# Peptides against a protein of PDB entry 8OXM: the designs that were tried, part 196

Target 1, 371 residues: chain A of PDB entry 8OXM
Amino acid sequence: FKAEFRLAGGVNLPKIIDCVGSDGKERRQLVKGRDDLRQDAVMQQVFQMCNTLLQRNTETRKRKLTICTYKVVPLSQRSGVLEWCTGTVPIGEFLVNNEDGAHKRYRPNDFSAFQCQKKMMEVQKKSFEEKYEVFMDVCQNFQPVFRYFCMEKFLDPAIWFEKRLAYTRSVATSSIVGYILGLGDRHVQNILINEQSAELVHIDLGVAFEQGKILPTPETVPFRLTRDIVDGMGITGVEGVFRRCCEKTMEVMRNSQETLLTIVEVLLYDPLFDWTMNPLKALYLQQRPEDETELHPTLNADDQECKRNLSDIDQSFNKVAERVLMRLQEKLKGVEEGTVLSVGGQVNLLIQQAIDPKNLSRLFPGWKAWV

## One batch from the design tools (peptide; made by RFdiffusion4, then SolubleMPNN)

Design b2_p20_4_s4 (from b2_p20_4, 9 letters changed)
Fold by OpenDDE base, seed 4:
Structure b2_p20_4_s4 (fold): chain B 371 residues (1-371), chain A 20 residues (1-20)
Amino acid sequence: as target 1 above (371 residues)
Amino acid sequence: SSLEERIEQIVKNMEEELLK
C-alpha cells in the first residue's frame, strides 16, 4: 500500500488507497471504514444476476442495459476493499464540490449548495406544505447543470451523443433494478459516474428492500431521479430513451419473477446478510448536525448485545422478511397501490413519483433532493 | 462465502434450466 490516501466523496468519506497487487500491478482501492461491505458485496452479486437476466433478453441486450458492478473484498465486518472504478467521480463532487462544482461554475448567481441545504434543514421539522414551498424556492434558485458533464468530457458531438445515451440507459437500468431491490433514493455521493463511459456506479448499498421507508425521514421516491439526474439525459429528459429503457428493464424483471423472488428470499434469510434497518444505522444515515455529538461515542461503542429475547427478534425478523417478499412480488406483478399496472403504466407511475417535487421536498435534506 | 456459493448455485441452476 502507498502511504498516501485520498478521500473519495461519500457519506462515509471512504479512503482511496493505491495498492500494488501480488501481480505487481497498481490498483486503486476504496477502503470503507464503517460500512457493511458485505451488504455491498451481496448487492453487487444481485446486480450481476440482474445483468445476466438483462443479457438473456434480446431487447435489453441490444440496448446494452446493465448495472455497473464493482468488486468488493470484505476485510472485516466494518472494513473492506472496493475495487475502485478508475476514472469515476461522485456526481455530487462534480455538481456541488465547493467553488469548483458545476453549479457554481455554470450558475454562479444561483444559491450555493450550502444555502440550499440550510434552507431545507430549517424546514425539516415543518409541514409538508412549508417543505414544498421552500423546496420550490430552492429549485428555482438552483437550476440543473448536469448536462455539462457529458459536454465537458466529450467534445466530439457524435461521442457526446453516444455517451449521453449511455448515461440515460445506465440511469434507466439502475433506477428500475434499484426499485425492484428497494434501494430507494441514493445520496449524490453514493452515485459515481464513469468519466469514460458516462455510466453510473452505485456504491454504499446499505439501504435495500425499501428499508429507506423506515428511516426517521422516510423515503418518498422509488429511486433518485432528481433534476440534475434528468438534466444529464439532455433535452428529452425522462421521455424517449429513458422511459423505453425503464420499460424494457421492467419487462425483464417482471418476466423473471420466480428467479428474483428465489434469489431475494435466499438473501433475506441469510444470517450473514444484515439488510435490516437498525436504529443506529438509521441515525447514521440521516444524521443531523444536532446528533453529531451524541452519535460519535455510540458508533465507537462495541455492539452492546442488548440481549433482547432472541425469540421475539426472530419472529419480528421473519414478519419483515415476509413483507419484503410480498412487496417484491407485488412490484414484479405490477401491483402499485392495490392496482395491477402494465409495464408502461408501472414505469410511468414510478417516473412520476420520482420527479414529483412534493415527494422530493419530503426527503431528508442531507440527501440533497434539489441536486 | 456460503452466500456466494448459494448465489452461484442459483445462477448455475438458472443457466442449467435455460439450457433445457
Scores: peptide ipSAE 0.008, ipTM 0.384, DockQ to the pose 0.017
Fold by OpenDDE base, seed 2:
Order: structure tokens, then C-alpha cells, then sequence
Structure b2_p20_4_s4 (fold): chain B 371 residues (1-371), chain A 20 residues (1-20)
């Protein structure tokens, strides 16, 4: 380890440390000081298993459908070392950085990212109709620009085309696997893009098994498929490559039902894997900028010796775990809203749910559904 | 953790089956 550290931007002040490996290579490591990296570690292993399933299938293997994984070395329940994905950038940093964001560069007459956020925060406690109207006004005056990522990074047309396909495949694979696992909190800072591969890296995997639906502002989309995410796919948008890659990923997931259920069952009942949403975590994830000062949730899990009888906690936990398993089984059977769908029908429903402005307008403003 | 070891063993078993 070098004695020098840099602070990465963000509320949790992650420390970037340079590590010299036994191979003499310098690797940037991100040390998170307060996040439960065990959730990220477990979810990375689940992604590796999903990648193994995708490599077994000829159709998904030919398409190189994979979820990008990163190495997590948990040091404790609250600290660990992430092998930082060198050459990745948060999609939010590229899109909505205050000085050099792509929206400001390519759409200088549109609303600023700050104006969009302010407008959506003003209606946060309003009706769904009022949220929808303001969201549509924001969307009209904040047009997507993420197509320019690949255009800026890949000047050769053949490379550009391959990278755009890699991006589209990465979005499709991560969207479907993320939906199956019930992955939430997919805001623009929790999704990185690799500047060399154009593949997405999902970080901060602490909202899983649809626990985003029990947040104070429930999540209303199955995955992030916002206008900029779609714009990065190019002129075909969600049609063609994206849809086909979603269908092929969903086919593999549905055909792997027994394996996925067995794995998730083992995870849900592991006492070391705290996947359950707690009120402090829920408040932290949906903090307002005004609330940033007070709630350093020291997730001192220890001090809630709420003497709820061990039996009542166990029964409530078991009921939530059973519901998660039942809902996972439904997804893997193609059961949506009480109806059995084909793979194409299920993927179509999920795409429609993810792009619906009514669903997007209901999300927490910090999720930035207009981006 | 015991879970990480179990999951690594599952992943390893699945990788070994891909090589067959």
C-alpha cells in the first residue's frame, strides 16, 4: 500500500488507495468506510453465477452477454476494499457534471441538471398527476445526450459500432438479471461505464430482492431504462439488439429456475447476509440534500436491542424471505400481475414498465429519472 | 464468511461443470 490516499467525491468520502500487487502492478483500490460491502460481495458472486449460466447457453454466449463484476474484499461488516474499476466513470458524472456534463455541452439551452432536480423536488409530496406533468416538462426541456459517450470515446466507426453493441448488450443483461434479483437503487452514480469496453458496472448492490419497493418512495420500475440509457443504444433504442438480448437473457434465467431459487434461498437464510431493508438505511438512501448534515447513520446495528422476542423477528423475517422466494419463482415462471407470459411478453412488459413516464415520474427525485 | 465460501464453492462447481 502507498501511504498516499485520495478522497473520491461523494458523501461517504471513499478513500482511493494505490496498491502495488505481488506482480508489481499498481492497482487503485477504493476503501469504503461505512457501507456493508458484504452485500456487494455476495451480489458479485450471484452475478458470476448468472454469467456462468449465460456462458453455458449457446445463444447468450454468442452474444457475449455478461454482467461486469468487480472484486470485493470485505474487511468487516462496515469496511472493505473494492478493486476499483480503473477506466470507469459514473454515467451521472459524464451526463450531469456541473462544469463539463454532456447535457450542458450538447444541449446548452436545455434546463440545467440543478433546475430539473429542483422542479422534481418541489413536486415530491404532490399528486402523481402533478408529478407526471412536471416530469414531462422536465423531459421536454432536458433531451438525452448519452449517444455522445461512444462518439467521444470511439472515433473509428467500426470500433464505435462494436462498443455501442457492447453497451446495449450490457444494459440488456444487467437489466434482466437485476430484475430477477430485484436490484434497486439504480441511480446515475451507482452505474459506471467502462471507457474502454462501453460495458456497465453496477455498484452499491445493497437494495436487492425488491427491497426498493418498501422504501418511503417505492421504486416503480424494474430497472433503469431512462432516456439517456436508451439514447446510448443509438437510433434503434430499445428495439432490435436490446430487446433480443433481454429475451435471450430471460430465457436462460427461466430455464435456470431451480438453480436460481436454490442459490437465492441459501442467501436469504444466511444470517451474515443482511439483505433486509431497515428504516435507517431507507432514510439514508432517500435523504434530501437538506438532511445531509444530521443523519450520518452510524449503522450501529448493535444498539437496537429492541427486545422484540426472537420468535417474532424470526417469523417476520421468514415471511419476508418466503415472499421474496415466491416472487422470484413467479418471475422465473413468467408470472406477471397474475398472468403467465411468454419470454417475449414478459420482456415487453418490463420494457414498457421501465420506460413509462408515469412510473418514472413517481421515483424519488434523487434517482434522477429524467436522465 | 461461511456464505462466501459456500457461494464460491457453488460458482466453482458451476465452472467445473462448464469445463466438462
Amino acid sequence: as target 1 above (371 residues)
Amino acid sequence: SSLEERIEQIVKNMEEELLK
Scores: peptide ipSAE 0.007, ipTM 0.398, DockQ to the pose 0.019
Fold by OpenDDE base, seed 5:
Structure b2_p20_4_s4 (fold): chain B 371 residues (1-371), chain A 20 residues (1-20)
Amino acid sequence: as target 1 above (371 residues)
Amino acid sequence: SSLEERIEQIVKNMEEELLK
């Protein structure tokens, strides 16, 4: 291990360390010191299975549709080493870094990332109408810049075009797979971009199976398809390549229903896989500045009192697990709001839900829906 | 406290999601 470590952005301050392997090769590793990495490890296995399904289908294989995976080595219940994706950066670090973020470089007259966050935090407890109005003002004064990522990294026009296509395919595949698995907490620090491939790497997989709907501020979008995410696709946006890649991914998922249900059923009943949302985890994910002063003493003490009666916990757990399986079966049948949709109809609904400013304005301010 | 009210709201959201 090198003595130098870098903090990755975000509340958990994961340590990026350079490790020299027994082969003499330097490898970057992320050390999470407080998170249960077992959930990340399990979700990486599910993503590898989804990739196997995508490689078996001719149409998804020709399009090179894959969700990026990384190796997770749990060291304890609360610590582990992630084999860090060498040459990745959080999209939030590129876009909204306080010193040299792309928004500040390309749009110096727009609102700062801090001003946008402050405005949305001020209306956090307000009506949906007030949140929508302030979100529209923020969006008008904070224009997307993520197109410049590929332009900065890939100077050759032919390489640039290929990498923009790889990015668009990666967003489509991860969005649909993430929706099927109910993946939440897709804030700008939990999504990395590979500086060589332009593919996305999703990290911190601690909100799955739609448990983001149970958060104090419920998640209102199926995946992250914000203005910067769309800007990275280029002039066609969500139309053409992105939509077609979503449809082809959804076709493979729906045609693999039995396999996906069997896998998720085994995982939901695995006693080592804690996927359920708990109140402390929910508070931790949606911390407010006013709560940071109160949470520091209580998070260590009250592991004792949230022992609901063991009998009521087991019955509630089984009901939640059954509901998760039923909702997964509905998604894989194309059942949305009690209606059976075609693959094109379902993908269209999900895109419309993900880009709707009314849904985006209702998200927790820490999710940064204006980015 | 503001924290207790938020814990109660989380518990309520969990119960409402269990009843749907």
Scores: peptide ipSAE 0.105, ipTM 0.763, DockQ to the pose 0.049
Fold by OpenDDE base, seed 3:
Structure b2_p20_4_s4 (fold): chain B 371 residues (1-371), chain A 20 residues (1-20)
Amino acid sequence: as target 1 above (371 residues)
Amino acid sequence: SSLEERIEQIVKNMEEELLK
């Protein structure tokens, strides 16, 4: 290990450590100190299986549809080493960095990222109507700039076009795969962009199987398709390449129903894979400034005393697992809100849900739905 | 405390999502 470490962006301040392998190669590693890296490891295996399904299909293979994966080496239940994706940056660091963020550079007269966050925090406990009005004001005064990522990194027009296409395909694949798996907590620090490929890398996979819906502020979108995410696709936005790539990904997922159900069933009943939301994790993900004073570092308290009766836990766990499997089966059949949809109808509904400012305005302010 | 009320609300949301 080198004596120098860098902090990656994000709430957990993961330590980037340069490690020399036994092969004499330096590898940048991300050390997470508080997250259950087993969840990330399991989800990476599921993503690899989804990638195998996508590579078997001619239409998804021709489109190079893949979800980016990284290696996870769990060291303990709460610590491990991620092989850091060298040459990636959090989209939040590019967009809303305090000094050199793209919003400040390209839109200097818009609201600052701090002003936007403050306005949304002030209405956090207010009605959905008040949240919507303030969200629309924030959005009007904080215009998207993510188109400039590809323009800054790729000066050759032909390369720029290919990279914007790679980005759009990556967003589509990760959005549909993420929706099928019920992946939550898709804030701007949990999505990295590769500076060479323009592909997205999703990190912090601890909110899965729609467990984001049981958070104190429930998640109201199927995936992140905010204004900056769309702006990175260029002038056509969600229409054309993105929509077609979502449809082709969803076709492969629906045609692989038995395989996906079998995989998820094995994972849900793995006693080493704690995918269930717990109250402490939910509080940690949605911290309020008011809570910082009471969350003393003594949450090293033994996992022992929240032993509600083991019998009630097992019966409750089995019921949750069965419900997750049932909901996964519905998604893979195209059942949305009790209606069976075609692939195109289902993808259209998901896109509309993800871009709806009413859904976006209801999200936790830390998710930064205006970005 | 405000923290206890939030823990109770999370537990309640989990229980409601367990009963659907």
Scores: peptide ipSAE 0.055, ipTM 0.728, DockQ to the pose 0.049; fails the geometry check

Design b2_p20_5_s1 (from b2_p20_5, 12 letters changed)
Fold by OpenDDE base, seed 5:
Structure b2_p20_5_s1 (fold): chain B 371 residues (1-371), chain A 20 residues (1-20)
Amino acid sequence: as target 1 above (371 residues)
Amino acid sequence: SEQEQKELIEIEKLIEEARK
């Protein structure tokens, strides 16, 4: 390891370290100091299995539909080394960096990212109607700019067009697989973009199996399909290439039901895979920016003897695991709100839910639904 | 160039309209 480290952006301040391998090659490593990297490691294995299913199907293989994966080496329950995705940047760093973010550069007369955050934080405890009105005002005065990512990185027009298609395919594949697995916490710092491929890399995979719906502010969207995410697709937006790639991904997932259920069942009952939402994790994920300074919860987990009898904990766990498996089976059958949908009908419903400003306005302000 | 990128955006729109 080199003696120098850099802080990556974001709440957890992950340390980027350079290391020299036994092969003499320099490799960047991300050291997460507080995250359980076992969850990320397990979800990377599930993504590799989904990629195997997508490569077996002729239509998804022809479209090069894949989820970007990274190597995870867990070192302890609270520390590990990620193979840092060299040449990736968080979408949030490109879009809403305080000094040189794309919104500030291309839309200097719009609201600042800070003004948008402040306005949504002021209404976080208000009615859904008040949240919706303020969200619409924020959206009107904070226009999308993510189209400029590919324009800045790819100067050749033919390369630019190819990379924009790669981006659109990556969003579609990760959105549908993320929905099937119930992946949450898709804020702009947990989604990286590769500066060479224009493909997305999803990190911090600790909110899975719809556990985002039981947060104090529940998640109301199936995946991130916000205005900047759509702007990066170009003039067709969610229509054409994106919709077709979602449908072909969903078709492969539904046709792989038995395999996906068997995998998820093994993972849900793995004692090393802590997928359940706990109150401390829920507080951590939805901390206010003001509380970041004071609440290091040295809440010693020792003093809340929640003397839930071991039997009641195990019974509660099994009932949650069974409900997760049932909901996964419903998704893979196309059962939405008690109705069986076609692949096209299911994908259409998910797109409409993800872009609905009423759903987006209800998200936790830290998720930045206006970006 | 920025102009060639605008032309490619219009070409993509025409291709997607012809595929409906």
Scores: peptide ipSAE 0.000, ipTM 0.311, DockQ to the pose 0.015
Fold by OpenDDE base, seed 4:
Structure b2_p20_5_s1 (fold): chain B 371 residues (1-371), chain A 20 residues (1-20)
Amino acid sequence: as target 1 above (371 residues)
Amino acid sequence: SEQEQKELIEIEKLIEEARK
């Protein structure tokens, strides 16, 4: 390991360290302190399985539909080493960095990211109507700019077009796989974009199996499909390539129901895989100011071990696991809102839910649904 | 833990079986 480190962007300011492998290759490592990387590691394996399913299907293979994965080596309950996705940037850093973010560069007269956050925080405890009105005002004065990512990185028009397609395919695959696994809305710092491939890398997978719906401010979207995410697709937005790639991904997921259920069942009952939402995790996710560099005291794993020993907690856990499996089975059957939908109908519903300003306005303001 | 390694190996096996 080299003695020098860099800070990566994001809530936990992970340390980027360079290491020389046993093969003599230099590799960048992201050292996350105080994060349980076990969940990230498990979810990366699930993504690899989903990628295997996508590669077996001719239609998804032909479209090169894949969810980007990274290597995770958990070192302890509170430390781990990620293979740093070299040449990636958090989309939040590109979009809303305080000094040089794309919103500030391309829309200097729009609201600042801070002004948007402040306005939405002021209405956090207000009615859905008041949240919607303020969200619409924020959106009107904070116009999307993520189209400029590909324009800045890819100057050749043919390369630019190919990379915008790669981005759109990556968003589609990750959105549908993320919906099936119940990853919900993804914080803008937890979505990395590869500066060479324009593909997305999802990190910090601490919310899975729809556990975002039981947060103090519940998730209202199936995946992150905010205005900037859509703007990166270009003029067609969610139509054409994105929709078709979602449909083809969903088709593979639905046709792989038995395999997906079996694997998720094993993971849900794994005593080492803490996917459940706990009050301290919920507080950590929705009370932390983004700018607080302070390493909040890790969730004491010890307080969780002491609680599991009561028979009533095992029964409650089993009921939650059963409910997650039932909901996963519904998703894989195309059961939405008590109705069986076709792949196209299900994907359409999910897209409409994800882009609905009413749903976006109800999200936790710290997740910046206006970005 | 040794148990985490066993479960990782079991998941890897399930993934490998799903790869066949």
Scores: peptide ipSAE 0.000, ipTM 0.314, DockQ to the pose 0.021
Fold by OpenDDE base, seed 3:
Parts: C-alpha cells; sequence; structure tokens
Structure b2_p20_5_s1 (fold): chain B 371 residues (1-371), chain A 20 residues (1-20)
C-alpha cells in the first residue's frame, strides 16, 4: 500500500488507495468504510454467472452482451476493498457536476441541477398529481445532454458509432439482468461509465431482490432508463438496438430459469448474505439533507428488547425468501401483473414502466429521475 | 444435471474462497 490516499466524493467518503500487487502493478483500490461489501461481492458473482450464460448463447455473444464486473475483497461486515474502476466516471459527475457538468455546458439556460433538486424536494410529501406536474416542469426546463459523452470522448465518427453501440448494449444487458435480480438504488452516482469502452459499471448493489419497493418512498421503475440514459443511445433512443438487446438478454435469462433460481435460492438462505431491507438502511438510503444533524450514533440502544423469538424472525425471513423466489420465477416465466407475456411483450412492458413520467415522478428526489 | 451440480460446486468453492 502507498502511504498516500485520496478521498472519493460521496456520502461515505470512500478512500482511494494505490496498491502494488505481487505482480509489481499498481492498482487503485476503493476502501468503503460503512457499506457491507459482501453484498457487492455476492452480486458480482451472480453477474459473472449471468455473463457466462450470455457468452454461451450465440445471439448474445455476437452482440457482446455483458454486465461489467469489478473485484470485491470484503475485509469485514462494514469494510472492504473494491477494485477501483479506473477510467470510469459516475454518470452524475459528467451530467450534473456543479462547475463543469454537461447540463450546464450544453444547456446553460435550463434549470440548474440544484433548482431541479429543490423543486422536487418541495413536493416530496405532496400528492402524486403535484409531483407529476412539478416533474414535468423540471423535465421541460432540464433537457437531456448525455449524447455529448460519446461525442466528447470519441472524435473519430466510426469509433463514436461503435462506442455508442457498446453503451446501448451495456444499458440493455444491465437493465434486464438488474430487473431479474431486482436491483434498486440506481441513482446517478451508483452508475459509472467507462471513458474508454462506453460501458456502464453498476456499483453499490445493496438493494436487490426488489427490496427497493419496501423503501419509505418505494421504487416504481424496473431499472434506470431516464431521459439522459436514453439520450446516450442516440436518435433511435430505446427503439432498435436497445430493445433487441433487452429481448436477447431476457431470452437467455428465461431459458436459464432453473440455474438462476438455484443460484438465488442458495444466496437467499446464506446467513452471511444480509439482503433484507432494515429500517436503518432504509433511513440511510433516503436520508434527507435536513436529517443529517441528529444521527448521533447512539449505538447504545439496548440489543435486549429486539429478542423477538428467533423462531418468529426465522419464519418471517423464510416467508420473505419464498416470496422473492416466487417473484423471480414469475419474472423468468414472463408473468407480469398476473399475465404471461412473450419476451417482446415483457421487455416492452418494462421499457414503458421505466420511461413513464408518472413512475419517475414518484421516486425519491435523491434518485434524480429528471437526469 | 451433472453440469448444474458442477456449476453449483464451483459457486460454493468461490463462496468458500471468498470467506477465507
Amino acid sequence: as target 1 above (371 residues)
Amino acid sequence: SEQEQKELIEIEKLIEEARK
């Protein structure tokens, strides 16, 4: 380890450390100090298995459909070392950086990212109708700019086209795999883009198996397919390459039902894999800027009274695990809202749900659904 | 299948190696 460290931006103040490997190569490492990296490690293994399934299929292999993975070394329940995704940037950093963000550079007369955030925070406790109206006003005055990522990074037109295609494939693969696994918390800081490959890297995988739906503000979209995400695909948006790549990914997932169920079952019953949503985690994920002051860690709340019978906790856990497996089986059969859909019908429904401004307007303001 | 059992054993080994 080098003695020097850098702070990465973000709530957890993760430390970037440079490590010299046994091979003499320097590798950047991210040390997370508060997150359970075991969840990230387990989900990376699931992504590797999904990638293996995608590589076995000729249609997905020809399209180079893969979900980007990173190495995780858990050191403890609350600490670990991530392989820092060198040459990646959070999509939020590119889009909505206060000084030089793409929205400010290309749309200087639009609302600022701060104005958008403020407007959506003001209506956070309001009706769905009021949230929708304010969200539509924000969207009208905050127009997409993510097309400029590939245009800035890839000056050669042929390279630009190939990179935009790689981006679109990466969004499609990660969206469908993420939906099958029920990945939540897909805010603009939890999605990185590789500056060389234009592929997405999903980080912070602690909200899985649709546990985002039981947050105080429930998640209402199957994956992030916001206006900037779509703008990065170019003029066809979700039509053509994205849709076809989603369909081909979903075909492979549905045809691998038994394997995926068996894998997820082992993970759900692993006592070391705490995938369940707890109130403290929910509070942390949806913390308001106003509430930052009073979380004194009075860790001294007596562990005594939450001795609800181990049997009742275990029975409640087993019932939640069974419901997760049942819902996963439904997804892999194409059962949506009690109806069996074709792959094309299921993918179409998911795309429509993800782009619906009514669903997007209901999300927690910290998710930044207008970006 | 025998192949699924091999994949499961490989996953269990990866989980066990990640626990060391």
Scores: peptide ipSAE 0.000, ipTM 0.337, DockQ to the pose 0.018
Fold by OpenDDE base, seed 1:
Structure b2_p20_5_s1 (fold): chain B 371 residues (1-371), chain A 20 residues (1-20)
Amino acid sequence: as target 1 above (371 residues)
Amino acid sequence: SEQEQKELIEIEKLIEEARK
């Protein structure tokens, strides 16, 4: 290991460490010091299975619909080594880096990312109406710029178009599979883009099976489809290629219902796979800067109430697991809001939910729904 | 430039039409 580390951007301050393997090759490794990389490892296996299903179908194979995967080596419950995706950048770093972010470069007269965050934090405890109004003001004064990623990286028009299609397909595949697995909204630092392929790599998969809905500020979108994510698709936005790729991905997922249910059932009952949301993790994911001062660990929470009988914990766990499986079965049947939808109807509903500024305005401000 | 953006939009339309 080299003594020097670089901070990758993001809340968790992941450390990029260069290591020399026993083969004499330098490899970049991301060391996460607080995240349970077992969740990431399990989700990568599920993504590989989804990729296998997508490759078996002629229409999804023809469209090259895949989720990008990375190698995860969990070292402990709190530490592990990620194979750093060489030639990737966090979307959040490209868009809202304080020094040279694309918003600052292309829209210098717009609100800064900090001003947007401040405005949305000020209304965090306000009504949904006030949140919506401020979100619309933020959106008006913070116009999307992610179209410039492909324009900067791919100067040849034919290559540029192919890469924009690769991006759009990657967003579509990850959005639908992410919805099926209940990954929810993805923080912009947890979405990497490959600078050569324009494909997305999702990292930090600690929120799965709709556990984002039980956060202190519940998720209101099925996946991240914010204005910059859409802007990267080009002038057609969510129409055309994106919608068609979502539909074809959803067709494969729905037609693979039994396989997906069996896989997820095994994972939900795996004692080594802690997918449940705990209060400390929830606080960490949605920690407010103001709340850091009051979280003195009052270590004096009486040890007595934590002796909820192992039997009651197991029964509560089993009920949550059963509910997750039932909801997964509903998704795979196209049951939304008590109605059975066609693939096109289901995909349309999910897209509309994901782009609705009312839903986006209700998200946790720390996740930057205006980006 | 705005002009490059217009040209890119036209190229997008042409390629999307050629893929139908």
Scores: peptide ipSAE 0.000, ipTM 0.291, DockQ to the pose 0.015; fails the geometry check

